# Ledger of designs, part 212: peptides against a protein of PDB entry 4CIC

Target 1, 148 residues: chain A of PDB entry 4CIC
Amino acid sequence: KVSTKGHYGVQAMFDLAQHFGEGPVSLKSIAERQGLSEPYLEQLIAVLRKAGLVKSVRGAQGGYILAREPRDIKVGDIIRVLEGPIAPVESVSQDDPEHSLKFDFSVTKSVWEKVKKSIEEVLDSITLADMLKDAEEAQMAQGYMYYI
Target 2, 147 residues: chain B of PDB entry 4CIC
Amino acid sequence: KVSTKGHYGVQAMFDLAQHFGEGPVSLKSIAERQGLSEPYLEQLIAVLRKAGLVKSVRGAQGGYILAREPRDIKVGDIIRVLEGPIAPVESVSQDDPEHSLKFDFSVTKSVWEKVKKSIEEVLDSITLADMLKDAEEAQMAQGYMYY

## One batch from the design tools (peptide; made by RFdiffusion4, then SolubleMPNN)

Design b2_p27_8_s3
Fold by OpenDDE base, seed 5:
Structure b2_p27_8_s3 (fold): chain B 148 residues (1-148), chain C 147 residues (1-147), chain A 27 residues (1-27)
Amino acid sequence: as target 1 above (148 residues)
Amino acid sequence: as target 2 above (147 residues)
Amino acid sequence: PLEKKYLEEMSKPDLDYILLPELEEEP
């Protein structure tokens, strides 16, 4: 489920990626650029920090930075932190030995598992570095459209 | 959104596919086999019928059949009927000439569009015939585990 | 006001479409 939380979490992480190497960014500045409420962003950043995707920097110019390089953070990593596992491995660890594995082979369940797997593969194929590159390419395309 | 509606809609369509060529199936029998409420199934079937995915047969043995062969019905077709477009192409047909296409090139939007496209490709790659085949293969695998 | 409305309409994450069914654990 890409919730509003997942969407804004990726947006906030992308803002931090755009400022990677420039030092700590204030939550206020991220909120202003990304059109997010500061209190909502604080909640997102708290979760992302606990998961080790962002670091807090203390001081007068305190704020947040990415904890890893943009190439080492997948969109899938951000979503898993914010939403939990994209595929709930229902650990059917009901160890009750006597209840026969009714393999409820729901063919319909298999369709949804294929969809889940496809989503995971897409989100794990996109890094914050890929997103930065896409943004640069878009800026260049706009620049060329103004010079014609 | 695979809503509960999409999930149960695919389940009901799959039940009709399993009985394709056997004549009309009653909503009651589908509801019993699939663990669905009959009133909920009536609502789903009404939408699917209006979209031309199922046909109603009148008579003493009245019921529903697939309107097309199982191979000609994609899971994506069922979901589009029940949920609407999987990718809303927001037709930015706002013909207002003066508002500059602020290509809100939201790189974040492009990520979600890639996810939507991937979902569409998966759902459009699976037919009711593929689901029937998967069910047969699963039955054979269970049969071999008992010998 | 128009920018806010446009941002509110665009910021409606069409993410409603990617709601994977919560597989309700059958009890």
Scores: peptide ipSAE 0.141, ipTM 0.793, DockQ to the pose 0.167; fails the geometry check
Fold by OpenDDE base, seed 1:
Structure b2_p27_8_s3 (fold): chain B 148 residues (1-148), chain C 147 residues (1-147), chain A 27 residues (1-27)
Amino acid sequence: as target 1 above (148 residues)
Amino acid sequence: as target 2 above (147 residues)
Amino acid sequence: PLEKKYLEEMSKPDLDYILLPELEEEP
């Protein structure tokens, strides 16, 4: 499950990436563009700010900016901040040494660890800059479809 | 989340794979070996049976068997049966055509689709036979550590 | 009870990455 939190967190970070270098963006404007409730976005931004992915700017033109360049923020970084580490299947059974459950547990655990590793590799391979590029390419493709 | 359902479903199917060719296994014995409640296992087995991954054998030595050889059952097949298709992020917003949300939604959706595809590729690359082999290798490695 | 506890422990956010839930509608 990408939690709704992870999904909307990536959307909010992507919105900030689209405006990177243009100055601070208001939470209201992000909420409107991303179809998010402002209170929900405030919670996401608070976590992202605490993790140092977002900075708050104070003043009349106050709001939020990315704390780093879009190329220096992986989707995996955002997800780890919002959802925590993609846990390995916590083996509940660290405490019961006796049952034959350990071996079957180890093999099944290895399957989920492979899945986890694969997810991490994918999310760590995608930056906000890659997402910006994909957005630009999609917009160009749509522009070409309207000119035909 | 691998749902607990997916996790335990794979464990139950793996137990049946370990006993493949030995005849039917009772739900009680699977539950005991896998540390599962028997009622929960009954629910899992009912779904797996309906999907044709497991067969029930009736009689005094009744129980369950794999419906196919362990090499012919992918972990992905088990997960798809128990959890449904690894859902693409169902775009809730199919119904509201007007908002500029479509484009940003498409890019973020593509990220999750890449994750989904990667999960499917991993789960479809692992069979119950691969899991059996890994178990045998691990048992041999433990046996060598005790000598 | 153990199953519920295991479900609760396995329902920790850490496993949430493997199966994309349906995006729960914003509460």
Scores: peptide ipSAE 0.155, ipTM 0.792, DockQ to the pose 0.114; fails the geometry check
Fold by OpenDDE base, seed 4:
Structure b2_p27_8_s3 (fold): chain B 148 residues (1-148), chain C 147 residues (1-147), chain A 27 residues (1-27)
Amino acid sequence: as target 1 above (148 residues)
Amino acid sequence: as target 2 above (147 residues)
Amino acid sequence: PLEKKYLEEMSKPDLDYILLPELEEEP
């Protein structure tokens, strides 16, 4: 499951990408735009900040900014920070050494490893800049439907 | 998370593939080989049978067989049967027309749709016959390490 | 309630294949 953390983390990071170059954004404003609770967002931002994906700006116009340009942040980077390494299927191999299960386990494991690799490749192929571009293209397409 | 259902369902189907052509396999024997509880396996097999991936054989040598050849069963077919269609993210689009959230939702949704498509492509590229071949190759590789 | 429902909808089987750690149920 894309955890709620992963999903909302990507949304929060995308919100910060949309405001990149405009200065610091308040957690309140991100929460309002993304439909997140402010306390939940605070937890996400704390993790993202610790990982160096976001920076806090202090002062009267304080808030958060992306720590890097949108093109330099992959969706995969966000997911790895929030959810940890896409855990290799912890080999259930530790507990019961006696069961002949090891071999069948290895083949089934290889299927899930292929799935994992494919997910990683997709998430590492998408940047926040790609998401911004997709958003702009979608807005343009909607704008044209209102003029027809 | 690959659901426990998906994982064990693939294991059970793979066990049936290993015994394909040998006749019907008892649920007990599958459960023992795959480290599954027999009641849990019975639930999985009931779903797989209803979907036409397995057949029950009646009689003294009764049990289950694959309903199709291992080459004609994709891992994706097993997963779709057990977990349902990889549900299109039902567009939360119906309820609240007013919130600007729809657009951000669409872009974030597109990321997950790409992930979904990638998963489907991988799972649809792997058959039970491919898994059998991988198992044989792994056994051969282990056999060569002992010499 | 909306977050939970949204989470339930996003937690549909599709994403269940992403071997992501279980969100601990908030107590």
Scores: peptide ipSAE 0.168, ipTM 0.792, DockQ to the pose 0.181; fails the geometry check
Fold by OpenDDE base, seed 3:
Structure b2_p27_8_s3 (fold): chain B 148 residues (1-148), chain C 147 residues (1-147), chain A 27 residues (1-27)
Amino acid sequence: as target 1 above (148 residues)
Amino acid sequence: as target 2 above (147 residues)
Amino acid sequence: PLEKKYLEEMSKPDLDYILLPELEEEP
């Protein structure tokens, strides 16, 4: 399951990407636009900041900015920061050597490893810049529907 | 997360695939081989049976069998039965029309839909027959390391 | 309380199946 943390973390990072180059954005404004509680967003932003994906700007127009360009931040980078490494199936302890369980366990493990790899490949193939482009295309498509 | 149900469900179905054509297998024997509690396995098998992936055989040599050949059961079929449809991101209720939330939500939703599709494609690409083949190949590879 | 309930309900999103839960120890 993409945790609530992963989901809202991607939303918050996408909001910061939409405002990239416009200066610092307040947590309040992000929370309002993304339908998040400000305290919850503070926790997410603290983790993202510690990981170097977000920077805090101090001052009267203080707030947060992306630490890198949207093209240099993958969705996979955000998820790995918030949820940790897409956990390999924690190897149930290899410790019981005697039971024939090892072989069947290896085949089922390989299935989940394939799933994990596929998820990682998808998340690492999408940048915040790709998401911005998709948003612009969707907005243009909606705009064209109003002019027809 | 593949739920514990999904994980153990695939193990139990794989055990039944390994014994396919040999007749009914007891829940006790599956539980022992797969390191599962018998009561937990009973719950999994009940769901799998109701979905038509497993059949119960009655009698002195009663037990369970796959309802279909291993080649006709995808891992995705097992997961969908045990965990439900790999759910579309439940659309957080479309009901708040006013907030600009819809557009940003649509783009983020598309990311998760791509992830979902990728998972479904992987799970639907693997059959119990593929798993049996992989097991045989791994057993042969281990056998060759001992020679 | 509402936020906790919302987080608890939102912690039930269907995507729970992507990240392998820790094998809950069999009861």
Scores: peptide ipSAE 0.135, ipTM 0.790, DockQ to the pose 0.149; fails the geometry check

Design b2_p27_8_s4
Fold by OpenDDE base, seed 3:
Structure b2_p27_8_s4 (fold): chain B 148 residues (1-148), chain C 147 residues (1-147), chain A 27 residues (1-27)
Amino acid sequence: as target 1 above (148 residues)
Amino acid sequence: as target 2 above (147 residues)
Amino acid sequence: KKKEEFLEEQSKPDITAIELPELEPDP
């Protein structure tokens, strides 16, 4: 599963992509458009900034911008920054060492590795530019449906 | 993510697949082979039985069997029974209605739907029979490395 | 306090806490 953190992180990054080239966007404006709490968004943006996906701009028109072009940011990059490595199974290994999956049957592990790989391939195949294009196509399709 | 429940459920179902055609397997024997607690396995098996993936056999040689052939049980079937529908995002919708994803941007939703579809395709492409074959191939490969 | 704890809990990158529904003990 993608966490709320990953979900909102992608949403916030997509908002920044929609405003790419227009200058810095305030956290308040992102929070309002995306239905996020400003304090929660501040925490997300701090992580994304530390990872070099966003830049802070200082001044009266200060705020945040994407650090790279939308085409150079994969959804997988955002998820890995916010959530770490994509794990298909929770490694039970941390909480109960006695219930260490002693029989991590190589076969069952291989199933989850296939799932992991599939998720990674999907998320790495989608850029913020692809998402922008999909949004434009959806808006155009809606526009055409109102003109018919 | 697949839960611990899904993980152990697939493991228990795979154990039953390895013994398919040999008759009923006791929960104790599955628990011992799979490194599961017997009480936890009882709960898993109860759900799997209710879903018709396993059958209980009564008697002195009582226990559980697969309700269908290993080829007729997908990993996706097991996961859907144990965890419900594969959701790529936890629907925040239940616990905090105020943080209802009001802006379920169709585009962000479509990303998660693509992830969901990909997971479903993978899990529905793998049967317990495929897992049995992979196990046999792995055992053969290990056997050849010792010669 | 509770709101900060909620933000801290939300800050845990548990994408993947599929909270195992506590299997209700059979009665």
Scores: peptide ipSAE 0.023, ipTM 0.776, DockQ to the pose 0.069; fails the geometry check
Fold by OpenDDE base, seed 1:
Structure b2_p27_8_s4 (fold): chain B 148 residues (1-148), chain C 147 residues (1-147), chain A 27 residues (1-27)
Amino acid sequence: as target 1 above (148 residues)
Amino acid sequence: as target 2 above (147 residues)
Amino acid sequence: KKKEEFLEEQSKPDITAIELPELEPDP
């Protein structure tokens, strides 16, 4: 499950990518465009800023910008910052220290590791630049449907 | 998250696969081997039975068996039965009906659909027979490390 | 309080791709 935090974090980062090169964007404007609560967005942006994915710009036209180009930010980078390592299963194994020493080749664990790896590969294959391109292609496709 | 339910469901189905062809297995014995609560296992088995992945055998040596061969049960089948469709993101979209009509080509939605598809492909590529084979290979590898 | 707790609960990194529906206890 991409948490609501991961989902909204990617959405907020995508909004900043759409405005990349136009200067700083206010949290209010991101919240309005993305349908997010401004207080919730403040929490997300604080984490993303601390991780160095977003920069704060000070001044009368202050706000936030991407700290890197959209091509240099993977969706996987955003998710790892907001949610930590992609865990396929909550490690139930933290509570029983005694069973930890058996190489419990949990065949079930290997299934979940395969799922984890697959998710990581997908999220690391998608940049904010890829998302921008997909948005442009979709907008063109909608424009063509209005002309037919 | 593969919930605890999906994790334990796959674990219970794998235990039944290990005993496939030996006859019915008691819930108590599955619970003991897999480190599961018997009441929790009863709930999982009830769902799996209703979905036709498991059969109940009645009698003094009653219990549960796989309803299909291990090769004919994908991990994805178990997860879909226990958890429903693999959703990459909780559908936040249920609460606001008004925004639903814009073909919000949510580029973000397409990202999550790609993740979903990837998970489905992985889980549908793994059968209980594949898991049995992986267990045998691991047991052989451990046996060779002891010699 | 409840809204903050809900935001905190929603803020738990739940990266796990498969949402498992809570089994409603059969009545």
Scores: peptide ipSAE 0.032, ipTM 0.780, DockQ to the pose 0.118; fails the geometry check
Fold by OpenDDE base, seed 5:
Structure b2_p27_8_s4 (fold): chain B 148 residues (1-148), chain C 147 residues (1-147), chain A 27 residues (1-27)
Amino acid sequence: as target 1 above (148 residues)
Amino acid sequence: as target 2 above (147 residues)
Amino acid sequence: KKKEEFLEEQSKPDITAIELPELEPDP
């Protein structure tokens, strides 16, 4: 289950990608479109801004923009910023210092590392530009279904 | 993050795989080897037994065995039994009945479905037999480093 | 207070892009 934070973070970044080049978007407008609370979105945007994925614009038309082009932002970049490193398993074993010295080739650990790697590969293969393209293709498909 | 349940469930099943063909293993012995609490392991084993992944053997040498050969048990089978279907995103949208009718082609949902599929493919590609082999290879590699 | 705690609980970095269902932490 993707964390609520990761899910909403990707939604907010995708909303900013849809408005890329149109100027700064208000948090209120993002919140309304994405069905998010404005206070929650403020927290997400603060983290994303600190990581350099978004920029704040000040002024009468103030708001937020993507700090990079949609093609230069991977979903994996967003998730790593919001959630940290994809840890497949909390090392339950870190708290027992005596077990730390055994090369517990925990075959179990290797399974979770394979899962982690697979998730990272998927999330790093998807950009905000890919998501924009997928949205356009879906809108076209819906448009065709209403005209038939 | 794999749930503690999934993690410990795979550990317990792997312990049973290491002893496959040697007869029934006590929960106490599994708990001691895997660093698990016996009460927690009882709960895990109850679920795994109900799903038909393990069998209980009664008697003086009572305990548990794998219900199938290690090659016929995928890690994905264990995870699905313990955690249910790998759900990528809780449908936050199920509680709003008005939004349920929009084919919200949530491009976001499609991302998480791709992640889900990738995890399922990985977990379904690994059997307990593969894990046994990996353990043997690691033990051999350690043996060679000491010579 | 409760709303802030709920937001703080939701704001815990669940590292888990795949929250496998949180088992309650072992006591």
Scores: peptide ipSAE 0.028, ipTM 0.785, DockQ to the pose 0.099
Fold by OpenDDE base, seed 2:
Structure b2_p27_8_s4 (fold): chain B 148 residues (1-148), chain C 147 residues (1-147), chain A 27 residues (1-27)
Amino acid sequence: as target 1 above (148 residues)
Amino acid sequence: as target 2 above (147 residues)
Amino acid sequence: KKKEEFLEEQSKPDITAIELPELEPDP
């Protein structure tokens, strides 16, 4: 499961992508559109800002913007910032290193490494620009279904 | 993260695969080899047995065996049994269906569906027989480094 | 309190990119 943090982080970044070029977006407006609590969004945005994915703009029209173009932000970049390295298994390895047959652990670890790589490849193949395009295509498809 | 349940479930199933054809394996012996608590393994094996991936054998040489050949058990089958459907995101969707802008939710959902599909494809591409082969190859490679 | 605990529980760096359902740790 992508953590709630990763999920809502991608939603918040996608909202900022939809408004990219329109100027700074308030956390309140993102929270309202995305159905997020403003305090929770504030925590997410603080992390994303520290990682350089988001910029804060000060002033009367202050808020947040993407720090890069939507095409230059991968979903994988957002997830790595919010959740750290994509780990398919919790490293249960810390507690009892002595009794785990090192060999069986190695083979099972390789399964999870394959899963990790696959997730990374998918998340690194999707940009915020791809998500914007998918949104436009879905909106057009819905619009056409109302005109038929 | 694969849950501890999924991780240890795959380890336990792999241990049973290594002993496939040798007869029933005791939970105690699996627990000792895999570094698992016997009570925890008992819970895992109960679920795997109920799903028909493992059989219990009764008697003095009683224990557990794989219910199918290692080639006929995918890692994906084990994970689906232990954890249910591979869900890439916690369905936060149950609490407030009204206020999520349905459209933005749909696009983000599609990202997670792509992740799900990719995980399923990987886990369904790996059998216990593939894991046995990888183990043999790794053991041979270690053996050659000592000579 | 409960909302703050929920936010704190949600704010635990659950580095778990893919939560497969946690087994409750045996007590």
Scores: peptide ipSAE 0.026, ipTM 0.785, DockQ to the pose 0.099

